# Designs tried in a protein design run: peptides against a protein of PDB entry 4PN1. Part 93

Target 1, 261 residues: chain A of PDB entry 4PN1
Amino acid sequence: KIEMNFLNKPIVPDTTKVISNFLTHYLITEPVEHVEIEAKLGTLIDLETQNRFEFPVMNETILNPEFNLRTRFESDMTASEHKYLNEFLNQAFRDSQKPGRLPFAYKHTKQVDLFYETEDNSRDKIRVSKNQSDNQVLACVKKRRVADLFLYCPNDAFDIRISISDELPVSMPSGNQQPSLTRLKDRVGYVHQEIKIDLTKTTQNDPVYDTTERHELEVEFGNIADLRDRAQKAKDGMEAPLFRRVQLFMDNVRILRREHS

## One batch from the design tools (peptide; made by RFdiffusion4, then SolubleMPNN)

Design b1_p17_4_s3 (from b1_p17_4, 7 letters changed)
Fold by OpenDDE base, seed 5:
Structure b1_p17_4_s3 (fold): chain B 261 residues (1-261), chain A 17 residues (1-17)
Amino acid sequence: as target 1 above (261 residues)
Amino acid sequence: PEEMLEGLEERLQALVE
């Protein structure tokens, strides 16, 4: 007979606790009304060297936001890495369709994002998203970045940024306004157990800079209402449901950040 | 941005206490 430990009880990793507390703060304590919670794969760049940051740790580590480490986060990867992850997720999708498994859902979307300045000259722009095929409006929102949590992952291909955003639905800009920026997005989305995994190829034409292409992978909590309920239960002393959901989310992120071409 | 995260550690610690 085998036991898990000397208490024979499940143990929650400290990383799970820290992330759970971070989420609880913006779900319950200082609640964001239209909250989006996502993790992006990318690279922590040392501003002094312009290379990947090196920290004296040997495993996944949440960086303390109270310390200025003179870093920036680049949420991008190479085309080859992006292609590899797409193929990896396609295989995972196929395998999940087998009997006895929980299946992935799959959706491919091509959209254009139009950014508009607000009348009050707010720093936050209005984003209108349209489907490229029929020009149908998918969303019109004012997105504000509220908070970030950075994970340094020395053993993996990518570092992680977990972001809290507020996506406020707003009315369409007036017909006389011109967009300040246009962005084309080719997005393939996978959903498993209400966790969304998106691979996005973004093309942007800048009037000052040459056309830029980005390749991004993001993991998002697909059921915010459920997550908020779990966070409330955690505040009330029942932490297990929140910990389980955060652990599921992070395990998916960990799988993805370990894969590379 | 990083400046928006000021005081987050204290808030997180308060949730654990």
Scores: peptide ipSAE 0.000, ipTM 0.262, DockQ to the pose 0.158
Fold by OpenDDE base, seed 3:
Structure b1_p17_4_s3 (fold): chain B 261 residues (1-261), chain A 17 residues (1-17)
Amino acid sequence: as target 1 above (261 residues)
Amino acid sequence: PEEMLEGLEERLQALVE
């Protein structure tokens, strides 16, 4: 006979609790109206050494935002790493189509993002996203990043930034306005159990610098209404539904950050 | 210690059921 522990009850990892509380704050306590919640794979860089951040911990660790650790987060990865993750996700997609599994959904989008200055010259820009093939408008939003939570992952290929953003739908800019910046995006999206996984190749032309290319992987909560409901229940004393959803999200992130060529 | 972590998601799901 085997039991889980001396209480024979499940134990929730502290990481799950910390992240759940972070999400609850911006979902319920000080609610962001048009909230987007995503995790990006990348590297925490020490501003003093310009190398990957080194902290005296031996496993996945949430950094305390109250402390200035003099770091920056780079969400870029190499083309080789990006290609490997794409192949990995393609295989995961194929395997999920087998009987007895929950299938992935797949979408490939090539879009252009046009950034416009606001009339009030605010720091926030309006982003118009269009399909490259037919110029159909996909979205018009004003995005503001509200908060970040960083996970240092010394044993994995990538560190993690979890971001809370406000993505406000806005009207299209006037026809006489010119974009201040244009970006091309090639995005491959995978959805499993309402968790979105996106691989994005971004190309940006600069008049002064050569064309820059960025490779990103992001994991996003695809059902914010459900997540908000779970967060409300957690605040009311029933934490299990939220913990389960956060655990699912984080396990997907953990799988991805361990993969590298 | 991965053996101790095995089935955590299932255990968490059981709390919701």
Scores: peptide ipSAE 0.022, ipTM 0.471, DockQ to the pose 0.040
Fold by OpenDDE base, seed 4:
Structure b1_p17_4_s3 (fold): chain B 261 residues (1-261), chain A 17 residues (1-17)
Amino acid sequence: as target 1 above (261 residues)
Amino acid sequence: PEEMLEGLEERLQALVE
């Protein structure tokens, strides 16, 4: 007979605990009302060299946010990498349709995001998202980035940024306002066990930006209410449900960040 | 990526039918 360990009980990786605590803070302790929690694949760039930062670690490492590491996170990838991930997820989708598996759900969305300045010229813009086909409003929000947690992944193609955002629903801008920025998004979304995986091609014409096209992959918790419930239970002394959900999330992220052409 | 995104729904639908 084989046992998991000398206690014959599951052990929680430290990474899971750290992330769980991070999430619990913004779900329960200082709750963000309209919280979005996502991980983006990208690269931690050394501001001095403009190359990927090299940390003296050998595996997935959560960076301490208290330290200014003089890095930026580039939530972008090459077109070829994005294409490869698309193909990979398509195959995963197909495989999940087989008997005995939990199937992916799939959705393709083409939308236009219109960004509007606020009256106070705050950094947070109003984003109106519309469906490109029928111009129906999908959302009107003011998104605020609340916190980030960075994972340096030296053995993988991508580093990870886990972001906590507040997507506050707001009223539509007045008809006399013009958007300061227009962004087209072509998004394919895969959902498995309430974890959302989105591949997004973004195009925009803004003279401020060096690039007019971006390729992003994001992994998002699709059931915030459930996650919040799990976080509350964790605060109440029952951590297992939260740890399981976080581990599921991170395992999906780990799969994706390892894939490259 | 654009080519992959465009028509992806149709391709996926064909696979599940």
Scores: peptide ipSAE 0.005, ipTM 0.353, DockQ to the pose 0.014
Fold by OpenDDE base, seed 1:
Structure b1_p17_4_s3 (fold): chain B 261 residues (1-261), chain A 17 residues (1-17)
Amino acid sequence: as target 1 above (261 residues)
Amino acid sequence: PEEMLEGLEERLQALVE
């Protein structure tokens, strides 16, 4: 017989605790009403060198937001990397359809996002998302980024940004308003155990910038109500359900960030 | 390649519908 440790009880990694506490803050302590919680794969860039940030650590590390490390996060990857991840996820999808597995769900969406300025000149723009096929409105929201948590991953292809956002449903802009920006999105979405994995190609016609296309991979908590319930339980002294959910989320992220062409 | 990938994705979607 083998035991897990000298207590024969599960031990929670410190990373899981830190992330769980971060999420609990914006789910329970200072709750965001229409919260979106996602992790994006990308690169922490050193503003001085314009290269990938280098930190004196040897593994996945949550960066302390209290310290200005003079970095930016680029939520982008090469077309080749994006294609590789798509193929990887397609294979994972196929494998999950086998007996004894929990299956992925899959959805392909092509949409156009129209951005509108607000009347009060708020920094937050109104985004109207429409389906490209039938021009039906999918969503009309005002999205605000509330907080970020950055993970430096020196051994992997990508670093991670976990973001808390508020997606407030709002009324459609008046018919006399013109969009300030239009973006085309081609998104393939995979859902496994209520964790959403999206590969998105975003095309924007910008006369100023050379980069017209971005390739993003995001991992999102698909069941916010459940997550909020788990966070509440954690506040009440039962942390295990939240830790398990965060661990699942992070394990999926860890799988993906290791994959590269 | 992109067209091929798109075709595969659509076929995968059809499996779950």
Scores: peptide ipSAE 0.000, ipTM 0.344, DockQ to the pose 0.014

Design b1_p17_4_s4 (from b1_p17_4, 7 letters changed)
Fold by OpenDDE base, seed 4:
Structure b1_p17_4_s4 (fold): chain B 261 residues (1-261), chain A 17 residues (1-17)
Amino acid sequence: as target 1 above (261 residues)
Amino acid sequence: PKEMLEGLEEKLQALVE
């Protein structure tokens, strides 16, 4: 017989604990009501060099948010990388349909996001998302970024930003209000074990970006209620369910960030 | 990516049928 270790019990990686604690804070301790939790693939850019940030570590490392590293996170990737990931996920989808596997679900969505300024001129805009085909309203929210956790991944194609957001449902803007920004999104979504993986091509005129087209990959917790339940159990001393879910999430992220053209 | 995204649903449907 072989054993896992000298205790013959699963051990939780420190990364899992750190992320779990981070999530627990915004799920339970200071709960975000309409929480969205996603990881985006991208690049930590050093503001001084405008190159990828260099940190003296040799593997996946959660950066301490208390340190201002003078970085920005670019969630964009090249068209070729995005295409490769699309092909990779398509293959993963196909393979998951085989007997004995848990299947992916697939969804393709083309939507337009209309951003509106708020009456109070707050930083957070109202986003109205509509289906491009029938103009059906998919969502009307005011999204607030609550917190970020950055993972520097020197051995992988991408760094990771885990974001906590509050997507507050709001009423539709007045009919006389014009959007300040319009974004077209072509999104391919894959769901496996309630983890959502979205490939998104975004077209917009964004003054922050030199290009009007972005290619993003995001991984999202698809069952927040379950995650919140797990986080509550963790606060109550039963951490295993949360750790398992976070581990699953991170393993999916780890798979994806290693893939590139 | 645009071409891939636009045709992906059709391709995937064909594979599962």
Scores: peptide ipSAE 0.000, ipTM 0.289, DockQ to the pose 0.014
Fold by OpenDDE base, seed 3:
Structure b1_p17_4_s4 (fold): chain B 261 residues (1-261), chain A 17 residues (1-17)
Amino acid sequence: as target 1 above (261 residues)
Amino acid sequence: PKEMLEGLEEKLQALVE
C-alpha cells in the first residue's frame, strides 16, 4: 500500500497557486472587463549585460514584480525554432485526431494589422485587423497591457511572460485617418480544450530600418467566462477548479518550452 | 533522471484533478 504523503492528501504546486492568485486578482478583485490572458515564450534579458538574465535558481520560478531586476522581455525566437514548433504542433494535431483523443482545432490566418492614433492622443492605439485576401475586418480594438508575470526558466530555452491585457472593442477609425503603423501577420492557431496556441510570424516595415521579422509563440486562455467562473469559486473557497485549469494551461506552456531544452 | 521527473509531474497533475 502506498500513500501520496504522510497526510495522504493532495498538494498543489506553489507555482499553480501563485499564478492562480495573480489571475484571480484581475478576473475578480480588480476585474478587467475585456480581459485577454496569454503566455509568450521569449527571453528575459539583463539590461546591464544584454545577455539572458541569470538568477540564482535551478528551476522554473516566478519573478516577484515588486523588485526591479533591470530586465526586459524579448518575445521572439529564431525562424528555425519557430519552424520546429510548427512541425511539432502539426504532429500533435494529427495525433489528437485519433480515436480516444480530444482533437485539436486548426486555423491558418494571414492578416494585416493597422494601428491608428486615437483622437485624444492617448498612448493606446486602435488596432484594426483585416484579412489579407479579402480585406475583411476581423477586429477593431484598443489594447492596453495591464500586468505581467515573468517566469524564469533556467533549464529551458525560453522564459515565459504571462500578460493580462484589456482588449476593448472600439469603432472603426474615420476613413480619412491614416495608420501610423502596419504589420503583416501569418498566424497558425491550434486549440485544444479551449487553450489556444498561436505561432505568429510578423513582418514590419520601418521607414528607417530594413524590414524586420518576428517569430512568436503564445498560449492563451480561450474561455475567459469559464476561467472567471473558476476564479470566483476560488474566492468563495473552492480553489480546485481554478487550480486544474491553471495547471492545464501551464502544462501546455511547459511542453512547448521544453522542446528546445 | 528525466523519467523520474516526468513521473513526478504526472503525480502532481493527478493531485489537482
Scores: peptide ipSAE 0.006, ipTM 0.358, DockQ to the pose 0.039
Fold by OpenDDE base, seed 5:
Structure b1_p17_4_s4 (fold): chain B 261 residues (1-261), chain A 17 residues (1-17)
Amino acid sequence: as target 1 above (261 residues)
Amino acid sequence: PKEMLEGLEEKLQALVE
């Protein structure tokens, strides 16, 4: 007979605890009302060298946000990497349809995002998302980035940014307003156990990137109400449900960031 | 490490304020 450890009980990784506490803060302690929680694959860039940041660690490490490491995060990847991940996820989708598995859901969407300035000239823009095929409005929101948590992953193709955002539903801009920015998105979405995995090709002019076409992969918590409930239970002394959900989320992220063309 | 983790909520709050 084999035991897990000398206590013969599951152990929670430190990374899971740190992320769980981070999420609990913005779910419960200082709650964001319309919270979006996502992880993006990308690269931590050293501002001095413009190369990938190098930190003296040998595995996945959460960076302390109290320190200015003189880095930026680039959420882009190559077209080849993006294609590889798409093929990988397509295979995972197919395998999940087999008897005895929990199936993926799949959705392919092409949308246009129209960005508008607010009447109060606030920094946050209104985003109107429309389906390209029928011009139906998918969403009208004002999105604010609240917080980021960065994971340096020296053994993997990508580093990770976990972001907390507030997506406030707002009324449509007046018919006389012109968009300040237009973005075309081609998105394939996979959902497994209420965790969303999106591959997005975005066409726009962005001075931050060397190309007009961006390739992004994001992993999102698909059931915020459940996550908030788990976070509340954690604050009340029952941490296991939250840890299990965060572990599932991070395992999916870890699978994806290890894959490369 | 444990003490750092326990103080994470306070640190995060300070960063947001």
Scores: peptide ipSAE 0.000, ipTM 0.229, DockQ to the pose 0.145
Fold by OpenDDE base, seed 1:
Structure b1_p17_4_s4 (fold): chain B 261 residues (1-261), chain A 17 residues (1-17)
Amino acid sequence: as target 1 above (261 residues)
Amino acid sequence: PKEMLEGLEEKLQALVE
């Protein structure tokens, strides 16, 4: 018989603990009411060099937010990379339909996001999302990014930003208001064990600038209520359920960020 | 490409059904 270690107990990676604590803060300690928790694939850019950030580490590393590393995060990838990930996820979807596996769910959504300025000139814009096919309103929210946690991944194609956002439902803007910005989103979504993986192509028409296209991949916790319950249990001294959920989330992220076109 | 994503959606939907 082989044991896991000299205690014969599971050990939790430090990354899992750090992320779990980060999530617990915004789920329980200072709770965000309408919380969205997502990881985006992208690149940490060094503001001085405008190249990918270089840090003297050899593996996945959570950056300490207390230190200004003079970086920005670009949540974008090439069309080729995006296509490759789409093909990869399609294959994963197919494989998951086999007997003995937990299947992916799949959804394709085409939507238009209309952004409106608020009367109080707050930094938070109202976003109205509509289905492109029938103009049905899908959501009307003020989204505020509350916190970010960055992972530098020197061995992988992408770095990671984990973001905590507050998506406050709000009333529709008055009919007299014109949107300040319009974005088209083509999103293919994969859901496995309540973890959402979205590939999004965003097109923005700027009257001054050429049409900009972005290709994004995001991984989101699909069951916030469950996650909050797990976080509460962790605060109460039972950390294992939270750690398991965070580990699952991060393993999915790790799979995706390792893929190269 | 948008067309490629649309085609893939239809194919994937057919697999789920």
Scores: peptide ipSAE 0.000, ipTM 0.293, DockQ to the pose 0.014; fails the geometry check

Design b1_p17_5_s1 (from b1_p17_5 with M6L R10E A14Y E15K)
Fold by OpenDDE base, seed 2:
Structure b1_p17_5_s1 (fold): chain B 261 residues (1-261), chain A 17 residues (1-17)
Amino acid sequence: as target 1 above (261 residues)
Amino acid sequence: NPFAWLEGVEHLLYKPP
C-alpha cells in the first residue's frame, strides 16, 4: 500500500496557504463588495535595469509586499505568444470535448470600453462597456484596484500578478459627456470548472501617440459566491475547500505560464 | 493598511524552538 507521506495526510503548499489567506482577507475580513479576482500573465520589470527582475530563487515565489523591490508589472506579451496561447487553448478546448472529460465553454466577444471622468474628479473613471456589433451596453462600472500579489516565476515565460478589484456598478454618464478614453477589446474566453481564461487584444487610439495594441491573458475565478463561501468556511476553521479551489486556479495558471512559442 | 492581510500568514514564519 502506498501512502502520501509518513503522516499519511495531505500537505498544503505554502503558495496555496498564502494565496488563500490573501483572498480570504478581501472576501471576508475586509470584504470587497463587488470583488473581481484575476491573475494576469506578464513580466516583473526591475525599475533599475528595465529588464526582467532577477531574484536569487529557482522556483515560483510569492514576493513579500512589505519589501519595496522597485519593480513594475507589465501585463503584456508579444502577438506571437498570444497567438500561440490561443492555439494552445483551442486545442485544450477540443480535447476537453472528448468523452470522459469536463468540457470547456467558449465565447468570443468584441467590445468597446469608454472611459469617463467622474463629476467629483475622483481618480477612478467610469467605464462603459458596449458590444461592438450592436452598441448594446454590457456594463457601466467604476473599477478600483484594491490589492496585488506578485509571483516571480524564474523558470517560466511569464510572471504572475493576482489582483483584487472592486467593480462598482454606477449610473451611466450624462448624454452630453464625452469619453476621455476609448479602448477596443477583442476577447476570446474559455471557461473550465468555473475558472475563466481570457485572451484579450486591446487596441487604444491616442490622438497624440500611435495606436497601441496590447495582448493579455488573464485567469479569473468565475464563481465568486462559491469562493466567498469557501473563504468563510476557511475563516471558520475548515480550510480544505478553499485550498482545493485555489490549487485548481493556480494549476491552470501554471499550465499557461509554461507555454510559449 | 494595504498589508493587513499578512496577519493571517504570520504563523507561517519560522520561529526557533
Scores: peptide ipSAE 0.257, ipTM 0.783, DockQ to the pose 0.223
Fold by OpenDDE base, seed 3:
Structure b1_p17_5_s1 (fold): chain B 261 residues (1-261), chain A 17 residues (1-17)
Amino acid sequence: as target 1 above (261 residues)
Amino acid sequence: NPFAWLEGVEHLLYKPP
């Protein structure tokens, strides 16, 4: 008989503990009412060199936000990388439909996002999302970025930004208002065990510049109510359910950030 | 305070001199 260690118990990585604490703060301690929690794949750029950030570490590392590292995060990838990830996820979807596996759900959506200035000229814009084919309204929200957590991943194709946002449902803008910005989004969504993975192609027309296209991959917690319940239990001294959920989330992120063409 | 959440893991963090 073999055991996993001298305690014969699973070990929780510090990454899981730190992220769990981060989430618990914005779920329970200072709760965000309409919280969205997502991880985006991208690149930490050194503002001084304009190259990928370099730090003297050899594995996945959460950056301490109290240190000014003079970086920016670019949530973008090449079309080839995006295509590769799409093919990878399609294969994962197919494999999950086999007997003995938990299946992915799949959804392909094409939408138009219209951004409006608020009447009070607040910093946050109203976003109206419509289905591109039938013009049905999908959502009308004001999104506010609350907090970010950055992971530097020197051994992988991408770095990670985990973001806490508040998506407040709001009334539709008045008919007299014109959108300040319009974006087309082609989104392929995969859901596995209530973890949502989205591949998004965003097209933006600029009157001065040529049409720009962005390619993004995001991983999101699909069941916030369950996550909040787990966070509350953690606050009450039972951390295992939250740790398990965060580990599942991060393992999916780790799989994706290692893939490259 | 955008760093208030760090209190829960302060023992795991490096403190600058």
Scores: peptide ipSAE 0.245, ipTM 0.776, DockQ to the pose 0.425
Fold by OpenDDE base, seed 1:
Structure b1_p17_5_s1 (fold): chain B 261 residues (1-261), chain A 17 residues (1-17)
Amino acid sequence: as target 1 above (261 residues)
Amino acid sequence: NPFAWLEGVEHLLYKPP
């Protein structure tokens, strides 16, 4: 018989604990009502060098937000990297359809996001999302960024930003209002064990600048109610369910950030 | 306080027996 360790109990990495604590705060302690929790693949850029951030560490590292490292996060990748990840996920999807596996779900969505200014001229714009094929309204929300957590991943192709947002449903703008910005989104979505993985191509037309295209990969918690329940249990002293869910989430993120073209 | 969640990290700190 083989045991996990001399206690024969699971050991929870610090990364899991820190992230779990981070999530618990915004799920339970200061709860965000319409919370979205996602990880984006991208690059931590050193503001001074304009190159990828370099830190004297040799593995995945959560950056302490109390220290100003003078970085920015670019949630983008090359078209080739994006294509590679798409192919990778397609293969993972196919493999998951085999007997004995838990299957991926797959969805391809093309939508247009229309952004409208608010009456108070707040930074939070109203976003109306419509299906490109039939112009049906998918959502009308005001999204507020609540918090970010950054992971520096020196051994991988990408760094990670975990973001907590509040997506408040709001009424549609008046018909006489014009959008200040329009974005086209081509999204390929994969769902496995209620973890959502989205590959998104975003096109934005600028009247002054050339059309910009962004390639993003996002990993999102697909069942917030379950996550909130787990977080509540953690606050009550039972942390294992939350840790397991966070570990699952992070393992998926780790798989993806290691892949490159 | 954008860093209020950090209070929960206290249990990760070493505490002598």
Scores: peptide ipSAE 0.242, ipTM 0.763, DockQ to the pose 0.188
Fold by OpenDDE base, seed 4:
Order: C-alpha cells, then sequence, then structure tokens
Structure b1_p17_5_s1 (fold): chain B 261 residues (1-261), chain A 17 residues (1-17)
C-alpha cells in the first residue's frame, strides 16, 4: 500500500492557502455583495522593458502585492493561441461526454456591451450587456474592480490574474444617453463542476483609433453561494472544503495556461 | 486597504528561530 506522505494526509500547497485567504477576505471578512471572482490568462509585462516580466523563480509564484514590481497585466493572447485553446476545450468537452465522466456544459453567446457614463462622473461606468441576436438585456451593472492577485508562471505560456470584482446591478441608463463605448463579444463558454471557462473575442470600435480585437480566456467560480459557504466554514475553522474548491479552480487554470499553439 | 487580506497569510512567512 502506498501512502501520500508520512502523515498519510493531504497537504495543502501555499498557493491554495494564499488564494483561499484572499477569497475569504472578500467573501466573508470584507464581503463584496455582488462578487465576481475570475482568473484571466495573460502576460505580466515589465513596464521598463515592455517584455514579459522576469523574476528569479522557477515555478508558479504568487506575487506579493505590497511590492511595486512596475508591471502591467495584459489580459490578451494571439488569435492563434485563442484558437488553439478553443480546440483544446472542444476536445475536453467531447471527452467529458463519455460514460464515467462529468460532462461539460457548452454555450455560445454573441453579446454587445454598451458602456455609459454615470451622472456623477464616477470612474465606474454602467455596462449594459445585450444579446446581439435579439437585443435582450442580459445585465445592467456597474462593475468595480476590488482586488487583484497575480501569479507569475515562468514555465507556462501565460501568467494569471485573479480578480475580485463587484458587479452592482443598476437601473438602465436614461434613454437619451449615448454609450461612450461599445464592445462586441463573441464568447464560447464551458462549465465543468461549476467552474466557468470562457473564451471571448472582443471587438471594440473607437472613433479615434482603429478597431481593436482582443482574445481572452477567463476562468470563473460559477457558484459563488457555495464558495461563500465554504469560505465561512474556513473562517469557522474548517478549511478543507474551501481548499478543495480552490484547488479544483487552480488545477483547471493550470491546465489551461500550459496550452498554447 | 487593498492589502488587508494579507493579514491572514502573515503566518506563512517563515521566521527563523
Amino acid sequence: as target 1 above (261 residues)
Amino acid sequence: NPFAWLEGVEHLLYKPP
């Protein structure tokens, strides 16, 4: 018989502990009411070199936010990389439909996001999301970025930004208001064990700049209520359920960030 | 305080004896 270790108990990596603590803070300690928690694949760019950030580490590393590393995060990838990930996820979807597996769910959505200035000229804009096909309103929110956690992944194609956002539902803008920005989103979404994986092509038309296209992959916790429950249990001294959920989330992220064209 | 959550992981920092 083989045991996991000399205690024969699961060991929780520091990454899991740190992320769990990060999430617990914004779920329980300083709770965000309409919280969105997602990881985006992208690249940490060194502001000085404009190249990918380099740090003297050899594996996945959570960056301490107290240190100003003079970086920016580019939540983008090439069209080729995006296409490859789409194909990869399609195959994963197909494989999951086999007997003995938990199946993916799949959804393809074409969405338009309309951004409106607020009357108080707040930094946060109102976003109205509509289906492109029938103009059905999907959401009307003010999204506020609450916190970010960055993972430098030197061995993988992408670095990771985990973001906490508050998506406050708000009333529709006045009918006389014009959107300051319009984005078209072509999104393919996969859900497995309540973890959402979205591939999104975003097209933005700017009157001053040329049309820009962005390719993003995001991984999101699909069941916030469950996650909040787990976080509460963690605060109460039972951390295992939260750790397991975070580990699942991160394992999915780890799979994806290793894939590239 | 954007770093308030760090309080929960301070114990992860190794302190030599």
Scores: peptide ipSAE 0.246, ipTM 0.774, DockQ to the pose 0.239

